# Peptides against a protein of PDB entry 6J54, part 1

Scores and structures below are computed, not measured.

Target 1, 223 residues: chain A of PDB entry 6J54
Amino acid sequence: NENLFASFIAPTMMGLPIVTLIIMFPSLLFPTPKRLINNRTISIQQWLIQLTSKQMMAIHNQKGQTWSLMLMSLIMFIGSTNILGLLPHSFTPTTQLSMNLGMAIPLWSATVFTGFRYKTKTSLAHFLPQGTPALLIPMLVIIETISLFIQPVALAVRLTANITAGHLLIHLIGGATLALLNINTMTAFITFTILILLTILEFAVALIQAYVFTLLVSLYLHD
Target 2, 42 residues: chain B of PDB entry 6J54
Amino acid sequence: QFQFTGIKKYFNSYTLTGRMNCVLATYGGIALLVLYFKLRSK
Below, numbering starts at 1 at the first letter of every chain, in headers, positions and changes, except where a header shows other numbers.
Peptide ipSAE was made for these designs. It is ipSAE averaged over its two directions, with the distance scale d0 held at 1.0 Angstrom where the peptide's residues are scored. Compare it between designs on one protein only; published cut-offs may not apply.
The geometry check fails a fold that doesn't show the stated peptide or that is severely misdrawn somewhere.

## One batch from the design tools (peptide; made by RFdiffusion4, then SolubleMPNN)

Design b1_p15_2_s2
Fold by OpenDDE base, seed 5:
Structure b1_p15_2_s2 (fold): chain B 223 residues (1-223), chain C 42 residues (1-42), chain A 15 residues (1-15)
Amino acid sequence: as target 1 above (223 residues)
Amino acid sequence: as target 2 above (42 residues)
Amino acid sequence: LLGLLLGGLLLLLLL
């Protein structure tokens, strides 16, 4: 089944990694506005960013709002890369666990460290839920500490697994449709319809996963 | 408003300071246990 | 809030 996973191999050209260019490409799709009244495409992009920023930053106080730029850039990056990855024969960097860990671990650590710096008492108290029986306190604190360290791993694995699984399903059903064309045209049409529905679902998943990733980072910041 | 007396004043699951102290006490206890086993093996 | 997020994630996994 190496042919099935061939789409997940990091592309190189002349011994140089093209992956760097693929990662940078989504940034070109979002130009910065220069005028008071911009083009329709830029205006729509700004409107979407403003809506998402208002929704995500409503949870945070004034100090937490300093993270708005970073969180919005993260949503735009992950969302755009995931959508572009649905193009035929395209490589999605977010299918690589290493990349997602590279984003998750620093962002998670930053949120944890900021919590310890500015809200030391509340952050330490978060390891123990309110109203716990005294006998369960040591065990619950241990479980909560383990839960904290699983957060960055879960954040990275969730993104990689959802995007990778979607791509695999598209390839499998796509391969099945081609195989059924010579066997039964009616069944091939049904499988093709499923493929179209699946691709639409994957577009939605791509955006949702980007949102969930950033929302979780934001939530960890709020503590 | 919770009024706690004695040891419960410092180690409560309801107050913010009490919860913090409980967490620190648990970490301290674990650290001492690890230290004890490390010193025993060597 | 975490429970709502986990619930939403579970629903997403079921879809």
Scores: peptide ipSAE 0.039, ipTM 0.772, DockQ to the pose 0.020
Fold by OpenDDE base, seed 2:
Structure b1_p15_2_s2 (fold): chain B 223 residues (1-223), chain C 42 residues (1-42), chain A 15 residues (1-15)
Amino acid sequence: as target 1 above (223 residues)
Amino acid sequence: as target 2 above (42 residues)
Amino acid sequence: LLGLLLGGLLLLLLL
């Protein structure tokens, strides 16, 4: 079963980590516009970025909107890497928990510290839901504190697990399809159809997970 | 409009200030308990 | 927020 996880091993060439280049590659797909009227592809891309930015930042005040660049870059990065990862024989960096933790922990900590810095009263009050019975206050504060520390872990694991599980499923169903081609053509065709449907689903999941990751970071910033 | 008087004014679960004070009191209590057990073990 | 968390967790469990 070593073949199942072979696709998740960080690729190296001549002992050098190609992963760095793979991580940087999506940036080439998003060129900066130089013209007022750009090509159709760039215009559509910018339109999508503007729509997503307006939707995501609508929750934030002017101070929160300063994070727009960071959040938009994050969603574009995660989304692009996830989509590119669905290409045949491609490596997805976001399947690596280390990478996702490396993004989640700093962003989460930044949002939490920003909250404590600018909205100290509200942030501290957030540990106690409004209307809590007096006797439950200490326990609930403890639970809410634990919940806070679980957030970065949940954020990273959610992204990693969803993308990894999708890739594993595609790999398994694909392998099963190939194995069944010479055994039973009818079942192979059914399995292949499932593979296609699953692949379409994974494209959607890839974008949704990128959006959810960024949205949750944004929500933590808003408190 | 909730009018709180006395201790409830400072420690309530409805106002932001009250909630903040409750949280701080809880953390303070936990810190004191931890300190107590630490000093007792010495 | 809880709805989104639950929704995300549900998606995680379903996929």
Scores: peptide ipSAE 0.045, ipTM 0.787, DockQ to the pose 0.023
Fold by OpenDDE base, seed 1:
Structure b1_p15_2_s2 (fold): chain B 223 residues (1-223), chain C 42 residues (1-42), chain A 15 residues (1-15)
Amino acid sequence: as target 1 above (223 residues)
Amino acid sequence: as target 2 above (42 residues)
Amino acid sequence: LLGLLLGGLLLLLLL
């Protein structure tokens, strides 16, 4: 049972943590454009970033647009790390809950703090939905405050659970296909087909989870 | 839009100010309860 | 080429 989680152990080389290098590696995949007419790959990347930025920041006013760089860097980081994690024998840092909490807590706290600083009245009023019966107001305010504090935890756990579950499932089905090759080739072929479909799904999940993570952060900023 | 009078003017679940006041009142009530139990333990 | 690359990558993932 412990062997299933061996791929999720943080890799080290001679006692030195190479995890830092793995985290920094995705930044090399997005070079800064220097020319007016860039290469096709860079142009496509810029185009995708512009499209995603327009979609995500459409909800925000001019003040919220200042967070565009942070949110876009976040989605690019999480998305790239998740996709790179689908490579064979690769380590995905986003499978570590500690890393996701390390991202979620500061971003959540920043969004909540900015909300209270610039929109104090609206932020305080957000703890009570409109139209609540008078007798339920104290209970609902308490529930809403608890909900607020659960947000960073839910954000981190959602990302961790989805990516980890995907990796675990690919590993299990992959192991099952190899085991069935010597038992029944027909069933092994079916299992292999499922594995292919699952890997395609995990590519989609990798991007969706990155998008959802950033979208929720942006939503918390919008209040 | 909504014509509230008396206490309902300041503590309502429809207006922004009313909602804010309800939240502050709830937090104040909880703080007073915590303070009461803390003082009772002494 | 994409299918071959995908197949090879999947095989490497299984090994």
Scores: peptide ipSAE 0.018, ipTM 0.708, DockQ to the pose 0.014
Fold by OpenDDE base, seed 3:
Formats: structure tokens, sequence, C-alpha cells
Structure b1_p15_2_s2 (fold): chain B 223 residues (1-223), chain C 42 residues (1-42), chain A 15 residues (1-15)
């Protein structure tokens, strides 16, 4: 059991935490453009950022458009860390619930507070769906309030659970394949095929979870 | 589109203002209940 | 939209 979770412990070198370096590493993969016509890699990155920016910010008015930089940086950070985490013997900071809560709670609170500040009437009205029978109003307001407070938890747990579960599956199936190589080669081959399919899926999941996390933050901002 | 008279004008589940007032009233009621039980428990 | 996202997420978790 301890060996199974060994990949999820915070890595240290000579007693010093290297987690800070791991978190900062993705920033090196996205250099700032200096030319009108950049290299293929930078051009693709810029294109992807522009594409995702247009999609996410299409929901928002001009005031909401001010969040574009933060949201794009968020998706790039989470996406890059998740993809890098799929490398063998790598540590993914986003598998830590504390990390994800540390991102989710402030972002959620910021969106909620901005909503109350600039759209007070609309934000308060969201606690009561339109057309609710009068007798159900108190109960429904309570339920909607609880729903609001679940949002940051759901946001963090969603990301953590998806990434962690994927990593666990890869480790378990990978370990099973190695164990079965000496027992039954045919079953080992089947398990290996499943592992390949799973790894492909996890690449997709890594990107999707980054997108969903950022999108939900954006949607909470829009209210 | 909705025309309400009297108290229903201010406490309505259809209008934006009415919904807001209903929410505030419910929170106020809950706060008063909590306050009542807190004072009673002391 | 949230329901769709949650549904999609649940599917991804189950896969």
Amino acid sequence: as target 1 above (223 residues)
Amino acid sequence: as target 2 above (42 residues)
Amino acid sequence: LLGLLLGGLLLLLLL
C-alpha cells in the first residue's frame, strides 16, 4: 500500500523540498514571443491560447474580459502540470488536494465577491429560481446556498480525483503487467494493451480537466 | 410582464427584485432563529 | 451547463 502511493508524496532532495521547482518548471515551456513570425512551437502555442481565449471569453462582457489573462494562465498551468505528470516517475502537484483547494477557493471567492459587488441584485436573486412556489422558497434558498458553498469543494475534488485516479490506474495496470510477464505472457499482453489505451485516455483527461476547471471558474464569474 | 399588487410586489418569485427580497427575508428569518436559539441556550 | 460538465466529468472518472 505504501509503495502504491509513493508517487504521490512530496518529493525532496537532500532534505530540501523540490516541489517549488516542479511547480515552476512548466513556465519554462512557454517562452514569450519576440518575433512577428515565431517558431512552429510558439506559433502553435499562441494559436491555442487565442482559440481557448476566444471560446472562454465569448460568454463575458467587457468587464469579464479583464479576467482573460488570469483564466488563460490558469488553464495553461493546470494543463501543463497535468501533462508533465504523465511522464514516468514524475510528480504532479495537481494530485494534491491542498494544491487544488488553494487554487479553487480563492478563485471561487473572487468570482462570488465580484458578482455581489457589481451585480448584487442578480447574484442575490440566483439563490431563488424563477417561478418557485411560495411555500418552497425558504427551503430552496437554503439548498441553493448550500450548492454555492459546495462549488469550490467540487471544483478542487473534481480535478484532484480525476488526475489521481488516472495515475493510480496507470500504476496499478503497469504493475500488473510487469507481474504477469513471468506468470502468463498472454494475459500480460492484454493488460499492456489496456495500459496503452488508458495512457491515451489520461492525456485527454489531463487537458479536459484543466479546461473544465478554468471553464467553471469562468462560468461562476458570469453567474 | 408581471403585474403584482401589495406585498406580492415586493416578495415575488418572478421578478428580480422580488426574488432578492425573498432571499433577504429568508436569511433574515434564519438569522433571527439562530439568534433566538442562541439567546435561549444562554 | 454545470450538469453537462458534471456528467462529462463523471464519465471521465469512470473510464
Scores: peptide ipSAE 0.032, ipTM 0.778, DockQ to the pose 0.022

## One batch from the design tools (peptide; made by RFdiffusion4, then SolubleMPNN)

Design b1_p27_2_s1
Fold by OpenDDE base, seed 4:
Structure b1_p27_2_s1 (fold): chain B 223 residues (1-223), chain C 42 residues (1-42), chain A 27 residues (1-27)
Amino acid sequence: as target 1 above (223 residues)
Amino acid sequence: as target 2 above (42 residues)
Amino acid sequence: SAEELLLLLLLLSQLLENLLALQQFLA
């Protein structure tokens, strides 16, 4: 068990945690544009940001679209960290539940408070689904209240579990492949093929989870 | 459009105002219950 | 061991969920 989770331990150098630097590293991959026509890399990045921004903000009004910068920065951060985490012998900060909770709870609370501030009547009414029988109203309101508080936890756990599970699978299959190299070459080749396919899948999962995380935050904002 | 009379006008699960009032009433009731048990246990 | 089996089942379930999510994304 210790060997399996060794790659998820926060890295340190000379006793000082370098996880803070690792978290900040993806920011260097997205420089600010300086020209009207930028290089190919920046142009592709801006194009992707515009596409995702248009897609995510389509469900929001003008007030909701104010969150566009925050949501786009969030998806770029999570996506970049997840992709970089798939590099060999790398550390993925988003595999840490504390990290994801640190992102989910403030964003969730901000969306909930924003809803109560500007749409108090609608937000309060959201705790009771329309058409509920009168006898079930108190119980259902309680359930909906509990459900609200579960949202940030579910958001963080979903991201953490998906990314962590993928890393564990890659590690396990990779270790099995190395162990089988001297035992059965044919089996090792099959296992290696599975590893490659799994790695490709994890790249997709990394992007999907980033998108889902940001999308759910956006949906909570929309209520 | 639903037409409610009496107490159903203010507390219903169909109108926005009715749902809001039901939620507030539920929270108020829970708060009163908690207060009651807290005072009773003392 | 039982713990390893449980972990394997959890990993497989997560893999299946990811595959389904990918399928929904591509569909």
Scores: peptide ipSAE 0.194, ipTM 0.750, DockQ to the pose 0.027
Fold by OpenDDE base, seed 3:
Structure b1_p27_2_s1 (fold): chain B 223 residues (1-223), chain C 42 residues (1-42), chain A 27 residues (1-27)
Amino acid sequence: as target 1 above (223 residues)
Amino acid sequence: as target 2 above (42 residues)
Amino acid sequence: SAEELLLLLLLLSQLLENLLALQQFLA
């Protein structure tokens, strides 16, 4: 099991943590466009950002759309880190629960605070669903309050669990494939095929989890 | 379209203001209970 | 072992969840 979780240990070099550099590295992959007609990579990036921005901000009013820059930067950061984490022998910062909590809690608190600031009545009213029977009001308010505080935890744990589980599966199936190479080549070929399909799935999961994380933050802002 | 009279006007689960007041009342009640047990212990 | 089985079940459940998420994303 030590070998299984070795890839999730925070990397250090010369006693200094290089996690900071790893976290900052994705920023280099998205340079600011300087030309009206950029190269293919920048054009695709701009297209994706515009597409996702329009999709996510469609449900928000003018005040909510001010969060567009923050939300787009968030999805780009998480998406890029997740994709880079699928490289062989790479470290994915989003597999660390501390990292995801560090993102989820401030963003969640900001959205909740923004809601209470500009829409105090509506935000307070959300603790009680409309049409609740009178006898269930106190208990339901408590449940909704607990549900609110679970949101940042669920947000962080979901991202961490999905990315971590994907990495573990790739390592397990990959290890099984290598072990079966000298035992049964046909079975090893089958497991290798599964590994390829799983790897493709993990690329999709990496993007989906980034989108879901950002979308949920956006939805909390909408509430 | 809802018309409420008496205490239901301020404490109901159908209007926005009523829901808000119910939430505040619930929190106030919990706070009072906590305060009661806090003062009772000493 | 029981721990290995539990881990396997958790991984499989997560895989299923990811597949469902992918299906919903592509639909």
Scores: peptide ipSAE 0.162, ipTM 0.743, DockQ to the pose 0.027
Fold by OpenDDE base, seed 2:
Structure b1_p27_2_s1 (fold): chain B 223 residues (1-223), chain C 42 residues (1-42), chain A 27 residues (1-27)
Amino acid sequence: as target 1 above (223 residues)
Amino acid sequence: as target 2 above (42 residues)
Amino acid sequence: SAEELLLLLLLLSQLLENLLALQQFLA
């Protein structure tokens, strides 16, 4: 088990944490456009950002549109870190629950506070679904209140669990493949094929989880 | 439109205001219960 | 071991959820 989780330990060099550099590295991959017609890579990036921005902000009003920059930066950060984490022998900061909680709790708090500030009546009414029988009102209000406070935890745990599980599975299958190379070449080939398919899946999962994380934050803002 | 009279006008699960009042009443009731037990222990 | 089996089951369940999420995203 120690070998399995060794890749999730925060890396340090000479007693100095290198995690800060790893977290800042993805920002170098997204340079600021300086030309009317940029390079192909930058143009594709801007195009993707524009598309995702339009999709995510379509559900928000004008006041919600002010969150566009923050939400887009969030999805770009999480997505880039998740993808970079799939590189061999790389460390993904988003596998750390502390980091995800550090992002989820402030964002969730901001969305909830914004809701109560500008939509007090609607926000309070969300604790009670429409058409609830009178006898179930107190219990349901309590349940909905608990559900609200579980949101940031679920948001962080979901991202952490998905990315961590994927990494663990890749390491397990990879280790099994290496162990079977000298035992049974046919079985090793099968496990290697599964590893390749799993790696491709994890690339998709990395992007999906980034999108889901940001989308849920956006939905909490919309409510 | 639902025609509510009396207490149902202010406490219902169909209107926005009614739902809000129900939530506030629930929180108020819980707060009063907690306060009661806290004062009772003194 | 039993712990390893449980871990594998959890990982497989997570994989299944990811596949379903991918399917929903592509649909």
Scores: peptide ipSAE 0.199, ipTM 0.752, DockQ to the pose 0.026
Fold by OpenDDE base, seed 1:
Structure b1_p27_2_s1 (fold): chain B 223 residues (1-223), chain C 42 residues (1-42), chain A 27 residues (1-27)
Amino acid sequence: as target 1 above (223 residues)
Amino acid sequence: as target 2 above (42 residues)
Amino acid sequence: SAEELLLLLLLLSQLLENLLALQQFLA
């Protein structure tokens, strides 16, 4: 049990948390282009960033385009951290609910506040769907209000649960594979195959969760 | 599109303004209820 | 154990959700 969750403990060195360094490490993987014609790696990165930027910001007007840098940085950060978290003996900061809440709550509050500031009428109207019977208006407004406040929690929990579940499953299947090596090699081979497929899936999940997280933030901004 | 008269003009679930007013009215009502119970306990 | 089963169910649920998300992403 402790061994299973040991990988989720925040690493420290000499009593100092190195989580800050881990969080900052992905930024080194995305250097600023210095040339008109960059390396293939940088070119691919820029291409991906542009594609994702166009897709995510297509739903926003000119004022919403201001959030492009923030959203792109967010998706790059979460995506890179999730991918790096799949490395052996790696620590994934996004498995920590505290970190995800630390990201979700400010971003959510910023989007909500921005909505209320510039589109107060529309934002307030979102608490009541169209066509609601008059008798259900008070109850539905309350429900929508509660739903609004659950959004940051759901955002953080979704990311945390998906990444954590993936890691746990990899550890469990990996451990089972090792245990079955001495019992039945054929079964161990099957479990190992599943482990490989699961690892590939987790790479996809890592990117998808980053995208979903950022997309939902963007969606909340768009209301 | 929708033509409302009377109180429905300001409080309806179809127009943007009507929905906003309904939301504000509900919040106001809740606030008044909370205030009432708070003052009653004294 | 019940706790282990619950954990397994949660993991499977998350896996299924991820697969569905992947399917939606690819299609």
Scores: peptide ipSAE 0.211, ipTM 0.751, DockQ to the pose 0.027

Design b1_p27_2_s4
Fold by OpenDDE base, seed 3:
Structure b1_p27_2_s4 (fold): chain B 223 residues (1-223), chain C 42 residues (1-42), chain A 27 residues (1-27)
Amino acid sequence: as target 1 above (223 residues)
Amino acid sequence: as target 2 above (42 residues)
Amino acid sequence: SLAELLLLLLLLAQLLENATALAAFLS
């Protein structure tokens, strides 16, 4: 089904990648506030950013709150790109595993290195859970080490899989509805209803996955 | 909270320092094993 | 057809996961 995956091909025009422009486009949707009382759209954006910032940074101390700007920008970027990806015939960069790995690996490494830099003892101790029997220590340390290196991969794959699966489902159900229009109108109506519900779900998933991605990065920083 | 003496003072799964030392010891042991097999192959 | 069936099952599983995630978020 090459037609199903056609929307996931990186768009190019005349051999030049448009992906760079697509990635930069969400930044235009978040203009810098210039007034004390801004437009309703900007005010809502700032309100949401403040709420999410307070929620995510509540688990961090003063040193950890230095990451607030980066984490908030990350959630805004992923969230905006995911929402824009739900537009008809749009390309979602976060559907590409390479992009998500490109975000996950540096952020993960930064959090790990930050932990080792400022909390060396605690970070090293995390490789061994408290109260572990002595005989299981070497095996558990190895497992925990492997678990650490799986984190960036899991982070990237989770985001990619969730967004990709959502897009595929929308295309499949949408294609089914169109095919059933000429066969059975009643069945087509049912599938169309499912499509509407699915699209609403995908809008929520788009935001949730952005939040989860950022939250996990934040949690890795906290640990 | 926990009173340990001897080797248990430095290598335990309850104290922060003890856990750290256990992790370092594990990594050191693995490194030595790798070195042993590498030198044995030569 | 086997590959299609597996793909369908994976998509359904992902849908259920997303739905549960949404429910958890709303709760």
Scores: peptide ipSAE 0.205, ipTM 0.758, DockQ to the pose 0.027
Fold by OpenDDE base, seed 2:
Structure b1_p27_2_s4 (fold): chain B 223 residues (1-223), chain C 42 residues (1-42), chain A 27 residues (1-27)
Amino acid sequence: as target 1 above (223 residues)
Amino acid sequence: as target 2 above (42 residues)
Amino acid sequence: SLAELLLLLLLLAQLLENATALAAFLS
């Protein structure tokens, strides 16, 4: 059903891609502070950033905290794009697997290489869980190696699937509600109520998925 | 604390160094096997 | 159709997973 996925097509205007503008739009919502005491909106934003930063970077040492800026910018970007994607007739760039892979693969590679660069012994040891029977060592090392390479894929697919599934469900239920308006108003009202509840859930999911994505990147860095 | 002697000292699943050596040995073994089959096909 | 049913089931499963994640986060 191409009609169901029509909202996930990259938008273009007169043959020119406007997805770039959509991706850059969230940046306008987070202006840089220019005052010691900013307005309420900026203050709340900074407060949230500081809270999340403290939580995410608590597991990292001083060297790991160097990634704080990158990780926080990542979560802000994904979170903002996901939230904006819930607006009516909006396009969510994070529903595109290509975009998520474009973020996941470099970040994953950076974390893995950073691990091997500064903690070579520990990183190599992670391919073999502690206490493994001797006979299972070769097989388990192979499995762990495969698991490592699945990480960037899982990271991208998780975000894409979760956001996409939510959007599809909203569209399906929304479409069903509209179809039932002239058939049975009572049933349509029930369906509409479910849609509202689902939308609220998707707002939470949007933030959670952003957090999970960033957290996993951080965990890979931590090893 | 485990006290290992001989080859078990260097190849074990309990110590960090031991696990590292096991991983390296596994990769080395796989590489040698691949090399063997590659050379055998010639 | 069967494909639509499977899609619905998949979406419901994803919804339940997200809801569980939310519940776990709030707990």
Scores: peptide ipSAE 0.224, ipTM 0.762, DockQ to the pose 0.026
Fold by OpenDDE base, seed 1:
Structure b1_p27_2_s4 (fold): chain B 223 residues (1-223), chain C 42 residues (1-42), chain A 27 residues (1-27)
Amino acid sequence: as target 1 above (223 residues)
Amino acid sequence: as target 2 above (42 residues)
Amino acid sequence: SLAELLLLLLLLAQLLENATALAAFLS
């Protein structure tokens, strides 16, 4: 039914896209430190950013570390939007496939082009795995080429599907809990417990999906 | 590790250069086929 | 309905994938 997807409709005011403001809002949650000893919240944020940065950029050389700012900005953006999307009656922009494609395609193309610019031989060689029998080389090269073009789609769909599925499940179980309150309170309590556990899981999934999305982009950059 | 001679020196699935050449040859072959059918239709 | 069943199965599959991903992340 259409009511299940009502929360996924892009919000507008007077025909103007308020989605732009929603997308920009998470930026306010990460202010630039300006003190020697910052607030505890800011210190924790910076510490987490440093940890994730060290982990993600460890696989890259000196040239790849130039992407550190971009990748960290990406993970912070996706993570914050996903977490904020779990708030009641909130709109999660990352549930929109168009938005995720808008992020995935440019980043994917940038990584692919960067690979071809600095590591042309290695990038071309990736279309053929080592040890391939001679008769299978043409077909396998074609398959790997198709696989390359599926990468941006996979990035976008994975993020969209994970977040959207979680949201839908929360709505469904939440609705079922409310409906069962008037039928069987014990069953309603069980479903409510499941809802709580699922909500906790979705918070973790929100962060994990942001990390996976950014990690895969970083991995494609590493080739 | 691997000693290749002749055509296998340039077209092999074990060395980096060999794999690159195989990929380029595959793309070149496909391009030639497409070009052939395009010219044949005219 | 069949559509609802398919949707539930899809959601369940996605939930399992998320749970396994979380387990792998914590391990």
Scores: peptide ipSAE 0.237, ipTM 0.764, DockQ to the pose 0.026
Fold by OpenDDE base, seed 5:
Structure b1_p27_2_s4 (fold): chain B 223 residues (1-223), chain C 42 residues (1-42), chain A 27 residues (1-27)
Amino acid sequence: as target 1 above (223 residues)
Amino acid sequence: as target 2 above (42 residues)
Amino acid sequence: SLAELLLLLLLLAQLLENATALAAFLS
């Protein structure tokens, strides 16, 4: 158990939190453009950001468009950290629930407060679904209120669980592959193939979870 | 399509205003209950 | 242990969810 979760232990160097450096490292992978016609890598990055921005902001009005920068930065951060975490023997900060809660709670609170600030009537009305029987109104309002407070937790846990699950599977199958290399090469080859397929899947999951995280934040903003 | 009269006009689950009032009434009721139990313990 | 079994089940559930999410995204 300890060996299994050893990769999720926060790395430290002489007692110094190297985690901060790991968190800041993905920012170096996305330099700011300085020219009208940028390099291919920067152009692709900007193009992807624009596409994702258009997709996410399509549901928002002009007031919601203000959140585009923050949401795009969030998806880039989470996506990059998740992708980097798939490197062998790497540490993924997003596997830490504390970090995800640290991101989810402020963003969720911001969206909720923004909703109450600009759409007070609609936000209050969302605690009661339309067309509910009169007898179920008090109970349903309570349930909806509880549901609201579960949102940040669900948001953080979803990201953490998905990334952690992927990492564990990669480590387990990878370890099994290495163990089987000296026992049966054929089975080791099969497990290695599964590992490759799983890693490809985890790359996709890493991006999808980043997108879902930001999308849900955006959706909460839209109310 | 729905026309509400009387108290149902202000407290309904179909109109936006009605839903808002229902939510506020629910929270108000809960607050009063909590207050009642809190004062009862003293 | 029971905790390990639950963890394994959770991992499998997350894997299935991720796979279905990916499939839904690709569809």
Scores: peptide ipSAE 0.240, ipTM 0.759, DockQ to the pose 0.029

